# Ledger of designs, part 1: peptides against a protein of PDB entry 4GMN

Scores and structures below are computed, not measured.

Target 1, 375 residues: chain A of PDB entry 4GMN
Amino acid sequence: RYANITLLALVTLASIGTDFQETLVKGNQGSRESPISAADEEWNGFDDADGDAMDVDQKSSSGEDQEEDYEEIDVKEDDEDDDDDSITSEMQADMERVVGADGTDDGDLEDLPTLRELIQTAVPQLIRLSNLPIDSDESLTIQSHALSALNNISWTISCLEFANGENANIHNAWYPTAKKIWRKTILPILEADSADLKLATQVTSLAWAVARVLHGETPTDGNPHRKFISLYHSSKQQAGGNSNSIEEPEDPFQGLGVKCIGVVGSLAHDPAPIEVNREVGVFLVTLLRQSNNVPPAEIVEALNQLFDIYGDEELACDKEVFWKDGFLKHLEEFLPKMRTLTKGIDKRTQPELRTRADEALLNLGRFVQYKKKHA
Structure headers, positions and changes below count from the first letter of each chain, unless a header shows other numbers.
Peptide ipSAE is a variant of ipSAE made for these designs: the mean of its two directions, with the distance scale d0 fixed at 1.0 Angstrom where the peptide's residues are scored. Compare it only between designs on the same protein; published cut-offs may not carry over.
The geometry check fails a fold that doesn't show the stated peptide or that is severely misdrawn somewhere.

## One batch from the design tools (peptide; made by RFdiffusion4, then SolubleMPNN)

Design b1_p9_1_s1
Fold by OpenDDE base, seed 4:
Structure b1_p9_1_s1 (fold): chain B 375 residues (1-375), chain A 9 residues (1-9)
Amino acid sequence: as target 1 above (375 residues)
Amino acid sequence: IKLRKVLPR
């Protein structure tokens, strides 16, 4: 009886996470901002403001040598009294009040009571249920449903804009919970080294959703990027041996390989440790170099991750990894291969994959040009 | 609430 109620509650929470996403999508379709598909972020670079090169026609005005008599302006040394800019005791008290407001800005979700209850009440219970000892088929079923619910909630939240302080209240409420999902659910399952590809796919999907919000602030304890890179390689070795038993997902972007790339790419963003960034960057660039045996969807994801990681020249990873490890050469050498790969995708049978590959090819051309201009 | 990316269904 309790099991059936728990399962029904988990299915209901997983449904609420999906229905919430659908409601957000429908709500935004009423605003003129078309929902940017995970494809439709065209990498525009920095818009070079059209510096109207004012052609300063240097009219050689032969200015006649007027010897302007430099009248020695006797600059009176006005003894500007050193007004000791003693930070007024009021400014210091206001600074101490601003610094002393270690207000637990637990992002006040007063206006979002359903989302508040999902984050504060449901997710902590789902984390607990995902960590049950697996001693029965019932406990395995509970774990799978708890991971599914966490995945749907985390994916829905990861679809929100958080750039430039957008949805800051939701970000602040989610951030500590996302770190808790990472440390309490994702890491223990990754460390258990289960041969269960279904469980590995579920935890990797959840990890990607969480890492899409935390980025380089995702906890680096235990080198999780290496675990996902290892999982990527292990999944390829298993697929090569048993061509008959892994139903490849109908959607090429739902594959475990794509999910592993999405996780490690997200983990490598600033402010990730430079060596984490390097190991991920080398992994991604190596996929491009070995592209003959890599699914097109994984190449698309690897390119998008490389653009997102190395698109900003002000970041430490640009100098210390991108330029230092010579990534531009590998991207330029991959450009003709990407053109061939993209042209090889049938628009009739795989329209989404073709659209995403056409975009990634366009962005690769722009990215290579940008990096050559800023070399 | 602004959405950044919609997951494919």
Scores: peptide ipSAE 0.035, ipTM 0.783, DockQ to the pose 0.597
Fold by OpenDDE base, seed 3:
Formats: structure tokens, sequence, C-alpha cells
Structure b1_p9_1_s1 (fold): chain B 375 residues (1-375), chain A 9 residues (1-9)
């Protein structure tokens, strides 16, 4: 009886976290359709004047236009209004306030009662449940559901803007709790050295969500970046050896490899120790060098992490790692490989992967040009 | 540089 109520509560908390995440993702997609400001017009660069007007003769071949009547399959979008009745009016009001609130420094979350109860009341209990002794299938189930709920809450919070003091109240309330999740949930599970890839995937997803907020301020105790790099390599060895298809997740970006890259990339941001940054940077650059055997989604994530870590020339890691370890050469040598990789992705069968690869390729070209100008 | 960032889902 109590177990079923606990499981139902954990499933409900996990659902709430998902629905919030989806709404925040939809809201952030809509805000980026702000009109392309006309300021990108002025690159009137090269007046190469060579005017050889080759007179290409208009051969008037009257090919009969067979109007193939493409029957417009009226895909009735059955707007099944999946009235996702999961978003309470209180949750929706908290979301509207998070999008509209000027950054008040009050860590008390007075205006965000639902988010306050999630952080202050629910998360400490989920941390406790994730730390239960594993002695039964019931305790494993409780741990998995507690990790799922922590993951969804942490991902939702990690989708908020915290740059330039935005949402400072939420950041200040979450920051100590995120460190507690790291020290009390993530590290103990990583130290238990479990061969369970499902548990490893759950804890790595949670670690990525937490590290997307903490960045280089994530606790360095026990060198967690090396544990996630080791997990990356171990996961590749298991996938190659047993034809027992661990069903690769249908979404290429939900793979354990992508999650490991996302965690270690996030851990390497300033103010991370320079040696942590170096070990992660070398790992990421090594993936680009070995790209023939690396899934395209992992390459996209590794590039995005490299751009985010080394995008600022004023940071100590620019001089002490990026330039000192010769990363620009590896990025420049990877540019033609990235063009080939991106062109090899079918837009019809993998539209998201192709779009993200096209974007990462564009960014790689711009990043290489920037670093060459600022050398 | 304004890099186009796609947030992971």
Amino acid sequence: as target 1 above (375 residues)
Amino acid sequence: IKLRKVLPR
C-alpha cells in the first residue's frame, strides 16, 4: 500500500517535470523567431569585377509539362487536444512569472510557490529515496523513479536563463540543492561501480542537468569528469561486444555517449581547474579525430561543448589549454570531415540530426575564423 | 560571436 502511493507520487513528480520542460522548450522556440534585424546586410565585400558575360543560348526545348497531380494528402491533424491536464493553473502561473520576472535577488521564491515546494520539499525527499540501500527489486524501482523525478526537475530548471543575473532568485534557491544532488545522489551511484547501463544512463542524465547549471562550480571531489569519460568508453565496448541490442534510443541525442559528453563539457567551464578543463578538452578533440567511429549526435554535442568552453578569449583556459595544446589545428582539420558527415545525414529520415549538424558545421566555420583572427 | 545554440531536450 505505501509502496504504491510512493511510486504514484514519484511518477506524478516525473510527469510534472516533463510537462514543464516541454512548455519551456516551446516558449523558447517561439522567442527566437524575433525578426532577423537588418544589420547583417553590410558585408559588401569583394568587388571582383571580371565581366565575361558568356551568352548561353536559350534553346527553347518545349518539354510537355506532365502536371503530376500530387494529391495533397490532407493529413487531418487530428488535433487530439491531448488536454495534458497535468499542468495545474498554479504551475502555469509560476511559468508565466519565471518568463516575466525582473531578477529580484530574494532566494525565498515568494512569488513561485510551486517551484519553491519542488526545490525545498520534494527534492530533499527524492535525494533520500535515491540513497536507499539496494536490497530488493522494490528498492531498485524506488531508486529509478526517484532518479527520473530528480532528472525531470533538474532539466526543467536547467532550461531557465541564468546569464546576466536573470532568474537570480531561482538560481540562488537551486544552487545549494543542485550541489546536494551531486554529492548525495550522483557521486555515490558513480562510486558503486555498477554494471547496470540503465542506472548509469539515468544518473548521467541527472548529472548533465545538474552540471548545466553548476558548470565549472560543480564539486570536483573524486574527479567525476574521469568517471564519465570512463563510462563513455565502457559503454562503447559493451555496444560492440554483445549483439543484445540495448535498443539505441530512437532519439540519437538521448544516447549515453551524448549524455557523457554533455556532463564532462559542462564540468570543464570556467572556473573549473585548468587540468580538469585540459582532460575534457583533450577527450572532446580526440572524438573529432576519431570521428569515423563516433555517432553524429556525439560529434554535434562535442562541438557545441568545445564552442561553449573556449568561446571566450579572456578565460585562462584559452591560453593555457586551447592555444597551448593546439586545439585550433584539430578543429580546422575536422572542418572538411564535418562537411562530409553532415551531407551524409538524410534530411527525410533524420531531420533533427541533420538540422543540428548543419548548425554545428556553420558554427565550426565561424569559430575557426574567429580563433584565427584572435590568434 | 553569437553562435546558434540549440538547447538539448
Scores: peptide ipSAE 0.035, ipTM 0.772, DockQ to the pose 0.209
Fold by OpenDDE base, seed 5:
Structure b1_p9_1_s1 (fold): chain B 375 residues (1-375), chain A 9 residues (1-9)
Amino acid sequence: as target 1 above (375 residues)
Amino acid sequence: IKLRKVLPR
């Protein structure tokens, strides 16, 4: 009886975390024409000075206008006013404030009462529930739901801008809680060395969401980057043996491999220890070298992580890792392979994967040119 | 990023 109420509460918290993200995305779409896809972090590193747009010669092949009579399919917009009454007026008001205000630096979230209660009251209980001893199928179910609620909340917060002191009040409130999730939830589960790929996928998704805010300030105790690299390799070995039990996620970017890359990439950002950065950078560059056997979505994520880690020449990792370990040569050698890979993705069947691969290919060309000018 | 729906609707 108590467990069913606890499960229902965890389910409700996980739904609220998803609805909160959807409302952030809608609120930001009202202020900016571009949806915050995780791809639309414009890499601000290029001064637009030299406009040598390669003239792609549009050879106008005059194909004859067959007037295909477009029968106007009257798509009745069934205005299903799904009054998704799940979002409280207080939560919506908090969302409008997060999107619209340079928040005051106080970290107390006085003006964001719903978000404050989520971070200060709900998340500490979810951490406790995720860290209970597993002694029954019921305790395993509670852990899974607690991890899912923590994942949704952490992903939602990781979609906020924190660069240049934006949302500093939310960042300051979240930062100690994010470190607590890492130390009390993520690390203990990674140390238990469970063969449960479902649990591993849940904890890796949560670890990525947390590491997207903490970056190189993520606790390095016990070398967690090596555990996620090991998990990446172990997941590839199991996919080859038991084709029947891993429902490949319909979304190629929801795979355990992509999540492992996203975690280790985020962990390698400044101010990460140079040896952590090196081990991750070598792992990512090795994926590009072995690209014939790597899913395209993992290549896209590995490229984005390499751009984010090594995009700034003023960082110690540029000199001590990128240049010292000869990463430019590997990126240049990969450029023709990336062109072939991207062209091989069908725009009709995999439009999102194709778009993100076209963007990653464009950025790879620009990144290689940038690094050659700054050699 | 599509959040992992915790519940199958």
Scores: peptide ipSAE 0.025, ipTM 0.739, DockQ to the pose 0.079
Fold by OpenDDE base, seed 2:
Structure b1_p9_1_s1 (fold): chain B 375 residues (1-375), chain A 9 residues (1-9)
Amino acid sequence: as target 1 above (375 residues)
Amino acid sequence: IKLRKVLPR
């Protein structure tokens, strides 16, 4: 009885976290006349001062109007208004405020009562539940659901803009809680060295969400980047041996390998220790060098992480790692391989993977050109 | 809001 109530509460908190994210996505799309998905953020370099925005002349190729008379199949979308009444009017009002709010510099969430209760009341309980002794299948189920709820909440918050002091109130409220999730949930599970790939995938997803906010300020105690690099390699060895393929996630970007890359990339941002940055940078560049045996989604994520880490020439990691370890040469040598890889992705069967690979290829060309200009 | 699309399952 108590377990079923706890499980229901955890499922409900995980649902709230997902619905909150979907509402943020919808609200952000409504505020921009163009649906710039987050995937559509092109890396343009950090030097906005050189106004050589190559006007990609949209040569309107006048493709001939073949009026293919597609019979308007009046598919009555039965609007099954699955009024998934999960979004409370209070949550919707909080979302409208988060999308429209000028970031107040106070760590106060007075104007965001649902988000406040989620961070201050729910998350501390989820952290406790994730740390319960695993003595039964029931305790393992509770831990898994607590991790799912923490994941969804952390991912949702990681989708907010915090650059330039935006959403500073939310950032200031979340930051100590994110560090607590890292120290109390993520690190203990990583230290337990469980052979459970499901648990490893859940904790790695949560770690990525947390590290997307904390970046290089993520606690470096116990060298967690090495644990995620080790997990990456271990996951590749297991996938090759057992024909019980853990069903490759239908989404290539939900794979454990992608999640490991996302975590270690996020951990390597300034102000991370230069040696942490170097170990991660070498790992990422090594994936590009070995790209013949690396899934395309992992290559896309590794490229995006390299652009984010080494885009700023004023950072210590640019001089001490990027230039010193000769990363530009490896990126330039990878450019023709990336073109071949991207062209090999079927647009019909893997449209998202193809789009993100086309973007990463474009960004790689620009990044190499930028770094050559600033050499 | 820079929404990097990692939809949680």
Scores: peptide ipSAE 0.041, ipTM 0.796, DockQ to the pose 0.373; fails the geometry check

Design b1_p9_3_s1
Fold by OpenDDE base, seed 1:
Structure b1_p9_3_s1 (fold): chain B 375 residues (1-375), chain A 9 residues (1-9)
Amino acid sequence: as target 1 above (375 residues)
Amino acid sequence: IKLAKYRPR
């Protein structure tokens, strides 16, 4: 009885975390006339005030107007108002306030009562449940559901903008809780060195969500970046041996390899220790060198992480790692390989992967050009 | 709000 109530509560909290994300997405789409697709965020380098924008003269050749008369198929919008009664009117009102929040208020979530209760009341209980002694299949199930709920909440919060002091109230409320998730949930599970790839995937997904907010301020105790690099390599060895195909996730970006790259990339941001940054940077550049044996989604993630880590020339990691370890040469040598890789992705069967690869290729060209100007 | 590029599905 108590177990079933606990499981139901954990499933409900995991659902709330997903629904919160979906509503933030819908609310943000309604406020911008053009969805800045995740593809429209081009890496432009650091804004040098000297705007010599190379005018790429796109000579648009005028192709002729064939008026194909597309018959209006009157697709009746069956308004299946599946009012998913899961989102309370209070949660919706909190999400609307989060979307409209100008970040001016001093860390008090007084105007965000549902989010406050999630962070202050629910998450600390989920942390306790995720750290229970595993002595039964029931305790393992409770841990898995607690990790799922923590994952969904942490990912949703990690989708908020915190740059330039935006959502500072939410950031300030989340930050100590995120550190607590890291120290009390993520590290103990990583230290247990479980052969359970499901648990490893759950904890790595959670670690990525947490590290996307904490970046280089993520606790460095026990060198967690090395544990995730080791997990990356171990996951590749296990996939080759046992014909129990853990079904490769249908989404190539949900793979354990991508998640490991996302975690270690996020951990390597300033103010991370230079040696942590170096070990991660070398790992990422090594994936590009070995790209013939690396899934395309992992290459896309590794490139994005390299751009985010080394995009600012004022950071200590630019001089002490990027230039010192000769990363530009490896990125330049990878450009023709990335063009081949991207062209090899079928737009019909893998449209998202192709779009993300086309973006990463464009950004790689710009990044190499930027770094060559600032050499 | 700039939604971060990565959505967990």
Scores: peptide ipSAE 0.042, ipTM 0.808, DockQ to the pose 0.503
Fold by OpenDDE base, seed 2:
Structure b1_p9_3_s1 (fold): chain B 375 residues (1-375), chain A 9 residues (1-9)
Amino acid sequence: as target 1 above (375 residues)
Amino acid sequence: IKLAKYRPR
């Protein structure tokens, strides 16, 4: 009886975390005339102060209007009013404030009561539930649901802009809680060295969401980057042997390999220790060198992480790792392989993977050109 | 708000 109530509460908290994200997506689309999908942030390079905007002459190839007479199949949209009554009016009002807040208010969470209660009341309980002794299948189920709820909440918060002091009130409220999730939930599970790939995938997803806010300020105690690199390699060895493949997630970007890359990439940002940055950078560049045996989604993620880590030339990691370890040569040598890889992705069967690979290929070309000018 | 490239599932 108590366990069923706890499970229902955990499912509800996980739902609230998802619904909060979906509403943030809808709210952000309403404020921008162009639907910039969360995926469509093209890395345009660093603004060289010299305003040679590469006018990409979009030669409008006038493709001939073949009037294909698409019969209006009057698909009655059965408005299944899935009144997903999960979004309270208070949650919607908090979401509208988060979307509409010009990030100038260093205020507390007084104006965000739902988000305040989520961070201050719900998350500390989820952390406790994730740390329960696993002595039964019921305790394992509770841990899994607590990790799911923490994952959804942490991902949603990681979708907020915190650059340039935007949402500073939310950042300041979340930051100590994110460090607590890392130290109390993520590290103990990683140290238990469980053979449970499902649990490893859940904790790695949560670790990525947390590390996307903490970046190089993520606690480096116990070298967690090496644990995630080890997990990456271990996951590849297991997938090759047992035809009881954990169904490769229908979404290539939900794979454990992608999640491991996302975590270690996020951990390697400044002000991470240079040796942590180097170990991660070498891991990522090694994936590109071995790309024939690496899933395309992992290559896309590894490229994006390399751009984000080594973009700023003023950072110590640029001189001490990127240039010193000769990463530019590896990126340049990978460019023709990336073109082949991207062209090999079927647009019809994997449209999202193809779009993100086309973007990563474009960004790789720009990044290589940028780094060659600043050599 | 820059939305993260990754959807929680």
Scores: peptide ipSAE 0.046, ipTM 0.815, DockQ to the pose 0.427; fails the geometry check
Fold by OpenDDE base, seed 3:
Structure b1_p9_3_s1 (fold): chain B 375 residues (1-375), chain A 9 residues (1-9)
Amino acid sequence: as target 1 above (375 residues)
Amino acid sequence: IKLAKYRPR
């Protein structure tokens, strides 16, 4: 009885986190459609005159139209209005405030009561539930649901802009809680060295969401970047041995390999220790060198992480790692391989992967040109 | 440089 209520509450918290994410994605798409004022430059068309009318003889071949009576199966779309009324009016009001809030550092979530209760009341309980002793299938189920809820909340918060002091109140409220998730949930699970790939995928997804906010300020205790690099390699060895049982996620960007790259890339940002940055940078550049055996989605993520880590020439990692370890040469040598890889992705069957690969290829060309100019 | 930023959905 209590277990079922706890599970229902955890599922509900996980759903709430998803619905918030969807609403943020919709809101951020709408803000980019600022009407490009049509500057009506009347491009006066070329007057090219000489349309010789070739008389194509209409040979009337009377083909007998067999009217195949396609019975239009009127599939009544039962509009099951799944009024997934999961978004409360209070949650919607908090979302509208987060999207519209000029970054007043009022330090308190007074104007965001739902988000405040999620961070201050729900997340500390989820951390406790994720850190229960595993002694039964019930405790394992509770841990999995607690991790899912923490993941969805953390991902939603990680989609907010925090650059230039934007959403500083939310950042300041989340930051200590994110560090607590890292130390009390993520690190203990990573240290347990479980062969459970499902649990490893859940904790790695959560770690990526948390690290997307904490970046190089993520706690370095126990060298977590090395644990995720090890997990990356272990996941590749296991996939190579048992062709039958790991359903690769339908979305290539939801793979454990992509998640590991996303975590370690995020951990390597300034102000990360230069040694951590170097180990991650070498790992990412090594993936590009070995790209023949690396999924395209992992290459796209590794490139994006390299651009974000080494995009600023004023950072210590530019001089001490990027230039010192000769990363530019590896990126230049990878350009022709990336063009081939991107062209090999079918736009019809994998439209998202192709779009992201086209963007990553464009960015790689620009990044290489930038670094050559600033050498 | 304005990079085309992929934001994970």
Scores: peptide ipSAE 0.042, ipTM 0.772, DockQ to the pose 0.157; fails the geometry check
Fold by OpenDDE base, seed 5:
Structure b1_p9_3_s1 (fold): chain B 375 residues (1-375), chain A 9 residues (1-9)
Amino acid sequence: as target 1 above (375 residues)
Amino acid sequence: IKLAKYRPR
């Protein structure tokens, strides 16, 4: 009886974390008149205002529009008003305040009571449940659901902008809790050296969500970046041996390899120790060199992480790692391979992967040009 | 609020 109530509460907390995310996504789309997909913010580089617009007059040849009369299949949207009563009126009011708040008030979470209770009351209990002794299948189930709830909450918070002091109240409330998740949940599970790939995937997803907020301020005790790099390599060795394909998740960006890259990339941001940055940078550049055996989604993630880590020339890692270890040469040598890889992705069967690969290819070209100008 | 692009679901 108590176990079923605990499991129901954990499922409900995981759902709340997802619904809060979806509401933030919908709220951010509704404020922009044009549905620029969250994909279409190309990394424009630094706006060097003085770029001479080379007018390349591409004369588009007029192809004849054959009006194929697509019969409007009147798909009756059965408005199943699934009144998904999962979002309380208090949660909805907190979501509206989070979306509408100009992040100028370094206030406490007094105006965000539901978010406050999630961070201060729910998350500390989820940390405790994730760190219970595993003595039964019931204890494993409780741990998995606690990790799922922590993941969904941590991901949701990691989608808020915290740059330039935006959402500083939420950041300040979350930051000590995020460090506690890292030290009390993530590190103990990584140190237990479990062969359970499901548990490894859950903890790695949670670690990425936490590291996307903490960045280089993520606790470096025990060199966790090396554990995630080792997990990356171990996951590749297991997939190659037994024809029982762990069903690659239908979404190529949900793979354990992508999650490992996302974690270590996030850990390598300033103010990470330069040695941590170097080991991660070498790992990411090595994936590009070995791209023939690397899934396209992992290449896309590795590129984005490299842009985010080395985009700022004022950072110590630019001089001490990027230039010193000759990363520009490897990025330049990878450009023709990335063009081939991107063109090989079918837009009909993998539209998201193709879009994100087209963006990463464009950004790689811009990034290489930027770094050559600032050499 | 700017939402960060990449989420594992």
Scores: peptide ipSAE 0.047, ipTM 0.810, DockQ to the pose 0.562

